# Peptides against a protein of PDB entry 5TUV: the designs that were tried, part 9

Target 1, 107 residues: chain A of PDB entry 5TUV
Amino acid sequence: KEVIDRLRYLKAEIEDLELKERELDQQKLWLQQSIKNVMDDSINNRFSYVTHEDICNCFNGDTLLAIQAPSGTQLEVPIPEMGQNGQKKYQINLKSHSGPIHVLLIN
Target 2, 107 residues: chain B of PDB entry 5TUV
Amino acid sequence: AQECQNLEVERQRRLERIKQKQSQLQELILQQIAFKNLVQRNRHAEQQASRPPPPNSVIHLPFIIVNTSKKTVIDCSISNDKFEYLFNFDNTFEIHDDIEVLKRMGM

## One batch from the design tools (peptide; made by RFdiffusion4, then SolubleMPNN)

Design b1_p9_1_s2 (from b1_p9_1, 4 letters changed)
Fold by OpenDDE base, seed 1:
Structure b1_p9_1_s2 (fold): chain B 107 residues (1-107), chain C 107 residues (1-107), chain A 9 residues (1-9)
Amino acid sequence: as target 1 above (107 residues)
Amino acid sequence: as target 2 above (107 residues)
Amino acid sequence: SYGVGSYSL
């Protein structure tokens, strides 16, 4: 009897958790769409930028490249392979399908 | 008894997934807030200056930051239409997305 | 980190 009651309780709780998880999934989708709408707004888009100073304040002492590209641009970082000169090849491959890529060197 | 134990394991697994999803939602909210704060900052700054920033002084979203040593040699190959880039580094580098940059900026 | 993998902007 006690075991049966425990089983019933656990099953009911799991069912409640399933509903909660689905609720969170829907909330995530809604929020993602909301973020997209906010970023795609013409006024917001006009002011969606950072400055060189902003970047320099975030990073110190190294070479910094800023790569700006359209949403959906593909970025690949392959596993390092040995180059012809005996040096490992560290690479970034970028492919855009909707617009040009812009690169800035930050000092 | 064994069935109870199995359901308790399942319950715990679901609770952990829910916790993870709640955390992910919080991060999305923070991202949206950070973006809105960025836009507000830039709007205010341009209003005070009565002019937009120079074209090459800002980095528009979306972007990534590549961070590498000052000693790293970087080679870049660009397609004619600037839709494809190949970067070669003689040493390792770090990649940071715009979301992380906004966090570091305190947005 | 070096960040081997595939990404989308």
Scores: peptide ipSAE 0.412, ipTM 0.899, DockQ to the pose 0.797
Fold by OpenDDE base, seed 2:
Structure b1_p9_1_s2 (fold): chain B 107 residues (1-107), chain C 107 residues (1-107), chain A 9 residues (1-9)
Amino acid sequence: as target 1 above (107 residues)
Amino acid sequence: as target 2 above (107 residues)
Amino acid sequence: SYGVGSYSL
């Protein structure tokens, strides 16, 4: 019957899509590892920086904090809570496990 | 049949996930290209200047940018070893990662 | 974006 044929077709297509999805997942892992290898290269690491000018050209009119920290540094932005005076608190919590954090103020 | 409809919904869901994963892979490729371009730019610049940039003039990857109004009051508490930071803002802010910055730089 | 959430550099 037509319904049976349609079911067989859909099941076969879904199986092909499952294979494609797994292929993409594997490619993602390979590409992520490739990026890591490139960034971990000693020469590339030496030149992996931006300047104040670079940052200023990307943003305008506001105060900018540049926070440089080692890979794996944890950053938490909690939901704003009301302070004692009714003022909302906006916070950033940083915790590094592998090295110091460096902060630059850019105006 | 109901089973046919269920499989068609599943097929569409998988197609959408595959499309998203393909887009994510393309994004990762662009990130790698942007990083390589950044490294090349900096190597060339230092060769022309015959010296590295001043230590406090550059921001090494990985980093984030915090953007807030110039009227925003920012308080910072730092641990002795600079491994832990607590930032308090009296108003809202935006966070941008280094990947976004490289994009805005046109890398 | 205000960026509420957890991140890792």
Scores: peptide ipSAE 0.407, ipTM 0.894, DockQ to the pose 0.824
Fold by OpenDDE base, seed 4:
Structure b1_p9_1_s2 (fold): chain B 107 residues (1-107), chain C 107 residues (1-107), chain A 9 residues (1-9)
Amino acid sequence: as target 1 above (107 residues)
Amino acid sequence: as target 2 above (107 residues)
Amino acid sequence: SYGVGSYSL
């Protein structure tokens, strides 16, 4: 009765939601590829940078490290451990497989 | 019925996934827009200056920003090929990706 | 944030 009608309604809605989800999945894939293509364009790549001023305007008063590395570079931030002097260790480990890493200090 | 309850749970699950995917899609759209705006800004700036910026004055994408207190002592170990970096901090730091930086820049 | 974990550029 009412339960049967609710079941039919829910099943139909779930079917519609499945279609919507698949649509979104495809849109995501398309957009990701589009972004990649845009970034890989030679002209866009030439102008794909920020300045020291840009960074300084985004962050106030701190020491800033700008780390530029190829896509796919791995960055590891381990859980802080106690050092030999009893101080917690705060670390960043970087590993690139496709090119050198460049670091800029911004004060 | 139990089946009705199960389907209602499934419906809600799918709705939440769709909402999340929609949000992620919007983020990708914003990323693409931000990147295009960045490129446009830089092209215009270089046209006005009639020259590109010095190589070491800009940070090319992709990059990350690490910010920490000015009092933080930073030690860096670099591999010979500059493919591997180890940063040691005596205090906490923050990491920000290029996407976040572009957002903060208003791109 | 401190951001313990693994990242890929």
Scores: peptide ipSAE 0.410, ipTM 0.897, DockQ to the pose 0.833
Fold by OpenDDE base, seed 3:
Structure b1_p9_1_s2 (fold): chain B 107 residues (1-107), chain C 107 residues (1-107), chain A 9 residues (1-9)
Amino acid sequence: as target 1 above (107 residues)
Amino acid sequence: as target 2 above (107 residues)
Amino acid sequence: SYGVGSYSL
């Protein structure tokens, strides 16, 4: 029957898709580790920065804050709530556990 | 048949996950390339200048950029050790990670 | 856009 043939085809395709998905998962894990190793290298770390000019070239006309913090620093942006004066509160909460946070005003 | 429909749904779900994972993998590859290009650029620039940039003139990774209107009022509270920050904005803002910035820089 | 959510550097 046509339905039986379709079932067989679908089952075989799903099996192939499972293999493909596992392959992608392994590739992602490998690449993530590779990136980490590259970034943790002492020489690369020394030169892992952008300039004020770089940032200004990417954005225009707005106030720009650059927030630099150690890896693992937590950043929370809550849903806006009504403030004490009736204005909506737009917030950024930062918490670092391994080092100080640095904030630079670019524009 | 109901069984065919169930397998079609499963097949489609797996295809979507694979598509998403392929996209994520491509982004990781681009991140690694961008980072290496950034390091190379900075290393060459410092060699030409025969000195490192001033310590407060650069933004080290990892970082984020917050941009908002120049009319936005920003209040900031900071802990003594600079491990905790609370930013309050009277209007909306946008957050851009270092990956996006590197893309905009053409890295 | 307003980036509601949680992030990790």
Scores: peptide ipSAE 0.408, ipTM 0.897, DockQ to the pose 0.776

Design b1_p9_1_s3 (from b1_p9_1, 5 letters changed)
Fold by OpenDDE base, seed 2:
Structure b1_p9_1_s3 (fold): chain B 107 residues (1-107), chain C 107 residues (1-107), chain A 9 residues (1-9)
Amino acid sequence: as target 1 above (107 residues)
Amino acid sequence: as target 2 above (107 residues)
Amino acid sequence: SYGVGSYTL
């Protein structure tokens, strides 16, 4: 019947979509590895930087902290909580495992 | 039939996931292009200047930008090896990654 | 942009 045919059609389409999704997942992994390889290249790494001017052109009117850290550095932004003085605490926690962290202040 | 409806819902869910994954792949491609453009720009700039930029004038990837009001008081605690940082703010802030910065730069 | 949470550079 029509219902049986519709069920068969839908099941077949879902199987095709499963294959497509797996293909996309694999492509993502390959592309991510490609990006990593490009960034890890010695020559590219030498020139992988932005300037103070670049940052200032992207933002206006605020205080800017530029925090450079090695790949893999852990960053934690906890939920703001009330301090002992009734003031909310806003904080950033950074932990690097492979090298020092460098901070630049941009006004 | 209820089974047909269930499969149609599942089909739609998978189609949406596939669409999202395709968009994410396109974003990764753009990230790779942006990085290559950055490297090319910097290589050309250093060639014209016949020297690398001053060490404290550039921010090497990977990095983040912390954006906050000029009135915000920032306190920073640093380990002696500069591997661990704790930033305290008396007001809200925003965090932007290097990928977003490159996009804002038009790379 | 980042909000509250855990991230890796």
Scores: peptide ipSAE 0.450, ipTM 0.894, DockQ to the pose 0.949
Fold by OpenDDE base, seed 4:
Structure b1_p9_1_s3 (fold): chain B 107 residues (1-107), chain C 107 residues (1-107), chain A 9 residues (1-9)
Amino acid sequence: as target 1 above (107 residues)
Amino acid sequence: as target 2 above (107 residues)
Amino acid sequence: SYGVGSYTL
């Protein structure tokens, strides 16, 4: 009795959750495309930047590298390994396919 | 019944996925808002200054920020076409994407 | 964060 009713309830709820999840998936896709369109707009693209001051206000006391690269640029941070001198290697690998990478040093 | 337990597990799994997707959707919304605010800020600033900022004074999206100690020695190897970069650090570093930076900026 | 892994800008 109770088990059958619980099963029916759970099945109905799962069905509702499936619909909700699909709705969220569609909303995500729509929003992702919307963001892309907004960022690719010529006017927005012209003003899509931050300043050195902006970065310095976000971070303090450290050496800062600003790395600007085309969308789709691949960034790899390997697990630190021992170097030839016995020092751990901390490394960043960048590879762009569509354009040059630009690096700015911010102090 | 075992079926009831299975469905309850499935229900909980779906609820957690939905919660995660809702959070991700909210994050995307905030990203779009932050970007629009950034563009608006920059447009207003340039209008008041009656000129764009110098090309090398700003960091265009998309970008990342790498921060490390001022004592960290950084070595950089660059390909001829500047499509590939290799950074070597003698100590640890942190990476922050443009989304995080915009958040820290209060956009 | 140090962020070991692969990413796309």
Scores: peptide ipSAE 0.464, ipTM 0.898, DockQ to the pose 0.863
Fold by OpenDDE base, seed 5:
Parts: structure tokens; sequence; C-alpha cells
Structure b1_p9_1_s3 (fold): chain B 107 residues (1-107), chain C 107 residues (1-107), chain A 9 residues (1-9)
């Protein structure tokens, strides 16, 4: 009897958790769309940038590349492999489908 | 008894997923706030300066930052359609998205 | 920081 009651309780709780998870999923989608709308606004888009100083303040002592690309641009970082010269090759592959990619060197 | 244990494991799994999703929602909210703060900052700055920044002095969202040693040699090749970019590094690098940068900026 | 893998901007 105790086991049966526990089973019923657990099954009911799991069902409630499923509902909660779906609610969170819906909220996520709504929020993502909200963010998109805010970013796509003409005024917001005009001012959606950072400066070289901003980046330099976040990083130091390194070479910094800023890569600006359209939303939806695919970025691939493959597993490093040995090159023909015996040097490991570290790569970034970018694929844009909707516009140009801009690269800036930040000093 | 074994069935109870299985359901309890499943229950805990779902609870952890819910917790993760709640955290993700909080992060999205922070992202939206950070973006709005960025826009507000830039609008105010341009108003004070009475001009927009030079085109190549800013990095428009979305972007990524790649940082690597100053000694790292970087090569970039562009595909025929000019929408694919291949970056080759002779040493390790780090990639940071615009969200992380805004966090580091304190937005 | 991004590790090895696939991402979308």
Amino acid sequence: as target 1 above (107 residues)
Amino acid sequence: as target 2 above (107 residues)
Amino acid sequence: SYGVGSYTL
C-alpha cells in the first residue's frame, strides 16, 4: 500500500513538473522574441555597438579580433589537428548567409 | 520499490532541468537589460558629442571577440562567395560572445 | 568562452 501510494504521488508530481517545464519553455520563447524585437528596433539597432575602448577594458595583453557578422552566422571551432608542418592547427570557420563579415583588429 | 526509485530519479532529473531553465531565463533577462543599458549609454554619448562615432571605431552587435597571444600568427582566408571565412591560428585562442563582453563591461 | 563545437551568432 505504501509503495502504491508513493508511485501514485510520484507520477502525479512528474506530471506537474512536465507542465512547469512547458511553461518555462513558453516563457523562454517569448523572452527571446522580445529581445529580438528590441534589438531590431531601428533606434536601438543604430546604437547597438561597443567601442574599441570597451573591448580593451575587457581584455589585456593579447591580440584581439572583433568579428561582426549578421545574426544566424554559423561558427565552427573544430578539434585541433596536426598540420602538415607538424604544428597543431587551430581554426575558426565562419559561414554567413545574409551579409558580410567584418573583422577589426583591436589594439 | 525499484519502480519508485526509477521515478524518483526521473523526478530529480526534471527538477534539475527546471532549475537550469529558470537560470537561463534569468540570464536572458539580464541580456536584455544589458542591451538596453548599452543603447542608452551610446545615445547619451552621441548626444553629448553631437556626432556619431567613426564607422571603424565601433563594433556593431552581434559580434564575437577572439583573443590570442600577441605572438600568435593569424591567417584569414575567404571563400569564393565571400560568405565563408577561415581563420588559422598557430596557437590557442579564446572566443567570447557579445553577451559576455557586455557582462564584462558592467552593462 | 567558446570551446570546440558549433555555435550561432
Scores: peptide ipSAE 0.457, ipTM 0.896, DockQ to the pose 0.971
Fold by OpenDDE base, seed 1:
Structure b1_p9_1_s3 (fold): chain B 107 residues (1-107), chain C 107 residues (1-107), chain A 9 residues (1-9)
Amino acid sequence: as target 1 above (107 residues)
Amino acid sequence: as target 2 above (107 residues)
Amino acid sequence: SYGVGSYTL
């Protein structure tokens, strides 16, 4: 009887957890859509930028490239392969389908 | 009982998934807040200056930052329409998305 | 990190 009661309790709790998980899934979808709407707003979009100073304050001592591209742009970093000169190839491939890509060198 | 053990394992697994989803939801909230703070900062700055920033002085979202050594040689191949880019590096690099940059900025 | 993989902006 004690085992039966424990089983019943566990099953009920798991059912509650299933509902909680679905609730969180719905909340995530809602929030993702909210973020999209906020970022796509014309006024917000106009002011959605950072400065060179902002970037320099975040990073020090190295070469910094800023790559700006339309949302949905595909970026691929292949597994490094050996080049013809015996040097490993480190690459970034970018492909945009909706607009030009802009690259800035940050001092 | 064996069935009790199985359900307890399932219960624990579900609890961990829920915890992960709660954390992901929190991160999305922080991303939205950071973006809104960025927009507010820029709006205020432009109002105070009574002018927008020069076109080449800002980096519009979405963007990524590529960080590499000052000694790294970078080659870039660009399509005529600037829709496709191929970067070649002779050494390793790091990639940081705009979300991480906003975090580092303290937004 | 080097970040081998595929991404979307």
Scores: peptide ipSAE 0.464, ipTM 0.899, DockQ to the pose 0.839

Design b1_p9_1_s4 (from b1_p9_1, 5 letters changed)
Fold by OpenDDE base, seed 1:
Structure b1_p9_1_s4 (fold): chain B 107 residues (1-107), chain C 107 residues (1-107), chain A 9 residues (1-9)
Amino acid sequence: as target 1 above (107 residues)
Amino acid sequence: as target 2 above (107 residues)
Amino acid sequence: SYGVGKYTL
C-alpha cells in the first residue's frame, strides 16, 4: 500500500540521517583536535597574538581591557546584585590554576 | 498514518540537528583558518621588522576583551600570585572572546 | 554582550 511504502521510505531515510549525523560528529572531533594541535605547536604559539592596534580597530569610543590568561582559566559574571549604596554590582571573577593572569588597558 | 506522522516528525528533527552541526563545523573551520592567517601575518611582520614586538605591545591568546563606557568606574583586586582577579564595575560591560576579535579583524 | 554566566578561556 501507499502508506506502507511511505513508512518504508521514511525508515530508510532516517537510517541514512543517523549515519550522516555520526559522520558529522566524528568530523567535529577531528577538527577540534586539529585546532588544538595547531594552536599548541611551539612555532604557532610564538606568533599567536594580536596588537593594541588590532583591538582598537575592532572597537571604538569606550574603555577596552584585554585579559590574557592560561587556557582553562575560569571566568564568572554573576547576576548583578544591589550594592550597599543602592548601586548594582557588575562583576567579573577570574581564577587561574596554571599561571598568572595579565591585564592590559588598551585605550 | 499515525506512525507515518511520527516518523516524519523524527525525520525533520534529525534534519534540523544535522543542519546545526554542519553550521558548527563550518565555524570551526573558519576559526582554524583565522588562527593560521594570524600566525602568518605576525611571522611576516616580525621578519620585515627583524625583531619581535615589545612584550607589552601585544596580547597573547587566549584572551578576552572587556568593553565598557569611558565613564565606567572599574575597581580591581588581585591576589599576590596574580592567579585570582575580581573586577567591579559601576555600570554594564561587554565581553568579547578572541575568536570574535579575529573575526572582526578579518582574519 | 554582557553575558551573565560562567566561561572558560
Scores: peptide ipSAE 0.486, ipTM 0.901, DockQ to the pose 0.859
Fold by OpenDDE base, seed 5:
Structure b1_p9_1_s4 (fold): chain B 107 residues (1-107), chain C 107 residues (1-107), chain A 9 residues (1-9)
Amino acid sequence: as target 1 above (107 residues)
Amino acid sequence: as target 2 above (107 residues)
Amino acid sequence: SYGVGKYTL
């Protein structure tokens, strides 16, 4: 029957798509590891920085905070809640487990 | 049949996931390229200057940029070990990761 | 934009 044939075809196609998706997942993992290796290289790490000028050129006329922290540092922005004074609380929570956090004000 | 329709929906869902994963891989490749370009730029600049930049004039990766109005009041609470930071803003802000910054820099 | 959520550096 036509319907049975269509079902069989769709199931086979879905299996092929599953294989493709797994392939992409493996490629992603490999590439992520490659990026990590490149960034962890001693020479690359030494030169892995941006300047104040770089940041200023990317943004216009506002207060800019640069927050540098070790990889894996957790950043959380909670849903704004009303503060004690009636002002909404806009917050950033940072937690590092492997090293200190550094903050720079960029003018 | 209804089963055919269900499988077609699933097929489309999988196709969209694959498309998204392909896009993510492309972005990772671009990130790696941008990083390599950044390193190359900085190495060249330091070679010409015959010195490294001043320690507090650069922001080392990984970092984020917080962008807010010049009128925004920012309070910061820091743990003793400087592993935890709490930022309080009296107004909204924007967060940009280092990847986005490198994109804006044209790396 | 105001980005509510969790991020990892």
Scores: peptide ipSAE 0.481, ipTM 0.898, DockQ to the pose 0.778
Fold by OpenDDE base, seed 4:
Parts: structure tokens; C-alpha cells; sequence
Structure b1_p9_1_s4 (fold): chain B 107 residues (1-107), chain C 107 residues (1-107), chain A 9 residues (1-9)
């Protein structure tokens, strides 16, 4: 009797959780589209930038590269391997398909 | 009894997924808020200055920040159309996306 | 952070 009651309870709860998960999935899709719409707005796009000061305030003591590229630009960081001179190679490969990439050095 | 145990495992799995999805939604909300705050800040700043910032003084979204030691040697190869970049570092580096930067800025 | 792999901006 106790097992049967627990079984019934669990099945009912799982059904409720399925509904909740689907609700969250829909909310995510809606919010993602909302963010896209906000960012694609011409006025918002005009003011969608940070300054050198902003970046410097976020990081200290290092060389900073700011890489601006179109949405969808691919970035690849391969597994470090030994180079010809016996030095480990740390690399970033960037590939854009929709526009040029812009790099700024920030100190 | 075994069925109850199986359902309890399933219940826990679903609860964890729901928790993760709730967290992801919260992050998306914060991203949207941060972006709107950034736009508002910049719009106000340009109104006060009565001019836009110089083109190379700001970093437009989307972007990434690469930080590495000041002693790191960086080599960069660029395609003619600036659609492809290859960065070589003689030491490790870190990558941070624009979302993280906006968070660090307190947007 | 340093992360090996492929990413999209």
C-alpha cells in the first residue's frame, strides 16, 4: 500500500515536472528572441559598445586584446602542442563569414 | 519497489534540469538588463558630450577580451579581407566574452 | 579563462 501510494505520487509529480520543464523551455526561447530583437534595434546597436576605460577597470596587470567581430564569428583554441623551437604553441584562430574583425590593444 | 526507485531517480534528474534551466533564464534576464543599462549609459554620455566617441576608442559588441602576461609575445597573422586572424602566444592566455565584461562593469 | 575548443561570438 505504501509502495503503491508512493508510485502514484511520483508519477503525478513527474508529470508536473514535465510541464514545468516545457514552460521553461518556451520562456528561454522567448527571452532569447527578445534579447536578439533588443540588440538588433538600430538605436540600441548604435550605443552597444564599451570603452577602453571600461575594459581596463575590469582587468589589471596584463596585456589586453579586444577582438570585435560579427555575431557568428568562429573562435578556435587548439590543444597546445610543441612548436618547432620546442615551445608550446598557444593559439587563437578566428574566422568571420559576415564581416571584418577588428582588434584593439589595450594597456 | 524497484519502479519507485527508478522514478525517484528520474524525478531527481528532472529537478536538476529544471534548476539548471531556471539559472540559465536568470542569466539571460541579467544579460538583457546589462545590455539595456549599457545602451542607456552610452546614450546619456554622448548627449552630454554632444558627440559620439572616436571610432577606435570603443569596442562594439559582440567582442571578446584576451588577457595575457605583459611578457607574453603575441604574433598575429591577418587575411587581406580581415576575415581571418591567427594569434600565436608564447604563453597562456585567458578569454572573456562581452557578457562577462558587462557583469564586471556592474551593468 | 583558458579553454581549448571551438566557440562562436
Amino acid sequence: as target 1 above (107 residues)
Amino acid sequence: as target 2 above (107 residues)
Amino acid sequence: SYGVGKYTL
Scores: peptide ipSAE 0.484, ipTM 0.900, DockQ to the pose 0.872
Fold by OpenDDE base, seed 2:
Structure b1_p9_1_s4 (fold): chain B 107 residues (1-107), chain C 107 residues (1-107), chain A 9 residues (1-9)
Amino acid sequence: as target 1 above (107 residues)
Amino acid sequence: as target 2 above (107 residues)
Amino acid sequence: SYGVGKYTL
């Protein structure tokens, strides 16, 4: 009686939550596509940059590499392994399929 | 009774997942706003200067920032077409994407 | 963060 009613209520609520989650998933896809469209606009693309000053203001005291690459460029950071000389190797692997990669050093 | 408890746990799990997805949507909205603000800033700056910035003074999106100690030795191997890069570091580094940079810039 | 993993720009 009371237990059965509680079960029915919970099952109905979970079903509503499933619908809400699917709605949010669809909204995410829509928003991601919207962002892509805005960034791909020719005028926006022309002005989609930051300056050396911008980067320097965000970070202090370190060596900074700014790596600009086309959308879709693959970046891999493997788990550090010990080299032959007993030194750990820290690596970044980059592979672009649609254009050159550009690197700027900021000290 | 046990089934009620199981469904209540399931309900809570779904509520937390929905909350996380709502937060992620808000972040995407903020990203789009930040990008639009960046574009507006740069358009205004170039209008005042009556010319675009020098090519090597800016970093076009998308990009990443690699942050490492001033003492870190960096080696880089580049393909002829600049489509593939291999970076080797003798110490640890941090990676920051363009989204984080825009956030730090206050866009 | 060191950022071990795979990413796409």
Scores: peptide ipSAE 0.477, ipTM 0.896, DockQ to the pose 0.823

Design b1_p9_2_s1 (from b1_p9_2, 5 letters changed)
Fold by OpenDDE base, seed 3:
Structure b1_p9_2_s1 (fold): chain B 107 residues (1-107), chain C 107 residues (1-107), chain A 9 residues (1-9)
Amino acid sequence: as target 1 above (107 residues)
Amino acid sequence: as target 2 above (107 residues)
Amino acid sequence: AQPKKFTLQ
């Protein structure tokens, strides 16, 4: 009796969770499309930038590189490995297919 | 008993997925708000100045910020068309996306 | 603060 009641409860709860998950999936899709539309607008695109001051205010005491690249640019950070000189290699690989990459030294 | 245990595992799995999706949805909402606020700020600033900022003084979205120690030596190899970049660091670094930067800016 | 080194190669 107890087991049967528990099974019934669990099955009903799982069904409710399935509905909730589908709802969230749809909301995500709509929101993603909305964001894309806003960002792709010509006027919004013209003003979609930050300044050097903005970046400096976000980070203190470090060297800052700003890398601006087209959407879809591939970024790879390999697992650090030992170099020939016994130093660990820390790397960033960038590949753009849609346009040039621009790099700024901020700090 | 075994069936109950299987369903309890499935329930927990779905609950975790839903929690993750809810968090992701909240981040998307904040992203959209931050972007709109950024655009409004920049439009107002340019209106006050009666001119756009110099092209090399701003960082257009999308971008990333690489943060590393002031002691870090950075070497960069660039292709002729600036489509490929290889960065070498002699120490660790952090990468921050434009979304995180906008959050830090209070947008 | 010491100068930063960034080299393009």
Scores: peptide ipSAE 0.189, ipTM 0.892, DockQ to the pose 0.035; fails the geometry check
Fold by OpenDDE base, seed 1:
Structure b1_p9_2_s1 (fold): chain B 107 residues (1-107), chain C 107 residues (1-107), chain A 9 residues (1-9)
Amino acid sequence: as target 1 above (107 residues)
Amino acid sequence: as target 2 above (107 residues)
Amino acid sequence: AQPKKFTLQ
């Protein structure tokens, strides 16, 4: 009888958790759409930028590249391999399908 | 009972998944807030200056930041249409997305 | 056409 009662309790709790998870999934979708709408707004888009100073304040003493590219641009970082000269290769491959990529050297 | 143990494992699995989803939702909320704050800051700044910033002085979203040592040699190859880029580094680098940058800016 | 190459120092 105690085991049966425990099973009933656990099943009911799992059902409640299933409902909660579905609620969170819906909230995520709603929020993602909200963010997209806000970012795609023409006025917001006009002001969606950071400055060189902003970037420099976030990072210290290094070479900084800012790469601006359209959403959906493919970014690949291959596994580092040894080059022909024995130097390890570190690479970034970028491919845009919708617009040009712009690169800025910061600091 | 074995069935009770199975349900308890399932219960715990769902609880952890829900916790992760709650955290992800919170991150999206913060992302939206950060973006709105960025836009507001820039609008105010341009109003006070009575002009937009120079085009090459800002980085428009979406972007990434590549951080590497000042000693790192960086070679870049670009297509004629600027849709494809290949970066070669002789040392390690770090990549940071615009979301992380906004966080570091305190937006 | 061939890609242009640049070295950032």
Scores: peptide ipSAE 0.195, ipTM 0.893, DockQ to the pose 0.036
Fold by OpenDDE base, seed 5:
Structure b1_p9_2_s1 (fold): chain B 107 residues (1-107), chain C 107 residues (1-107), chain A 9 residues (1-9)
Amino acid sequence: as target 1 above (107 residues)
Amino acid sequence: as target 2 above (107 residues)
Amino acid sequence: AQPKKFTLQ
């Protein structure tokens, strides 16, 4: 009897959690669309940038590459493998589908 | 009962997913706020300067930042259409998205 | 400071 009651309780709670999770999923989709709309606005888009100073203030003492690419650009970092020179290969692969990639050296 | 234990595990899994989704929603809200603050800052700055920034002095969203040691040698291979990039580093690097950068900027 | 190399190809 106690076990049966516990099972019923747990099943009911899980159903409630499923509803909550779906609600959160919908909220996420809505918010993502809202962000997209804000970013795609012509005025906002015109002012959607950071400066070299901004980047330098965030990162001290390193070489910095700023890579501007269209939304949806794929970035892959393969597992480092041993190169022909006996050195590990550290790589970034970028693939854009909608436009060119622009690279700036900041430091 | 074993069934109760299984449902308890599932319950906990769902609770953790919900928690993660709640956190993700909060991050999206912060992202939107940060973006709006960035736009406002830039609009004000351009109004004060009475001119836009030089084209090569700013990084337009979306972007990523790659930081590495100043000693790191970086080679970049680019496709003819500039849609595909291969970066080779002789040492480790870090990647940061524009969202993280805006956070570091205090936006 | 050691010179850094960045090559675009």
Scores: peptide ipSAE 0.189, ipTM 0.891, DockQ to the pose 0.036; fails the geometry check
Fold by OpenDDE base, seed 4:
Structure b1_p9_2_s1 (fold): chain B 107 residues (1-107), chain C 107 residues (1-107), chain A 9 residues (1-9)
Amino acid sequence: as target 1 above (107 residues)
Amino acid sequence: as target 2 above (107 residues)
Amino acid sequence: AQPKKFTLQ
């Protein structure tokens, strides 16, 4: 009886969890679309930027590169390997399919 | 019973997934809020200045920030159409997305 | 044309 009751309880709980998970999935999709719509709005797009000051306030003491690239731009960081001169190759590969990439040096 | 144990494992698995999805949803909400705050800030700032910022003084979304030591030498190879970039560093670097930057900005 | 190369320091 105890095991049977536990089984019934667990099955009912799992069913509730399934509903909850589906709800969260739908909410995620809705919110993702909402974010996209907000970002694609012409006015919002016009003002969707950060300044040099903003970046400098977030980071200190380093060389900073700001790389602006279209959505969907592929970024690859290969595992560092030894180069021809015996130096490890630290690399970033960028490939855009929808527009040019812009790079700014932030001092 | 084995069935009871199996259901308990499944229950726990679902609970963990739900927890992760709840966290991800919260992050998306924060992203949307941060973006809206950014837009409002910039719109207000430009209204006060009565002009947009200089083109090379701002970084438009989406972007990434690469930070590395001041001593790091960075070589960049650019395709003719600027669709492909290859960065070579003689030392390690860090990459931060625009979402992280907005968080650091307190948006 | 060959890709342009730049060194940033």
Scores: peptide ipSAE 0.196, ipTM 0.893, DockQ to the pose 0.037

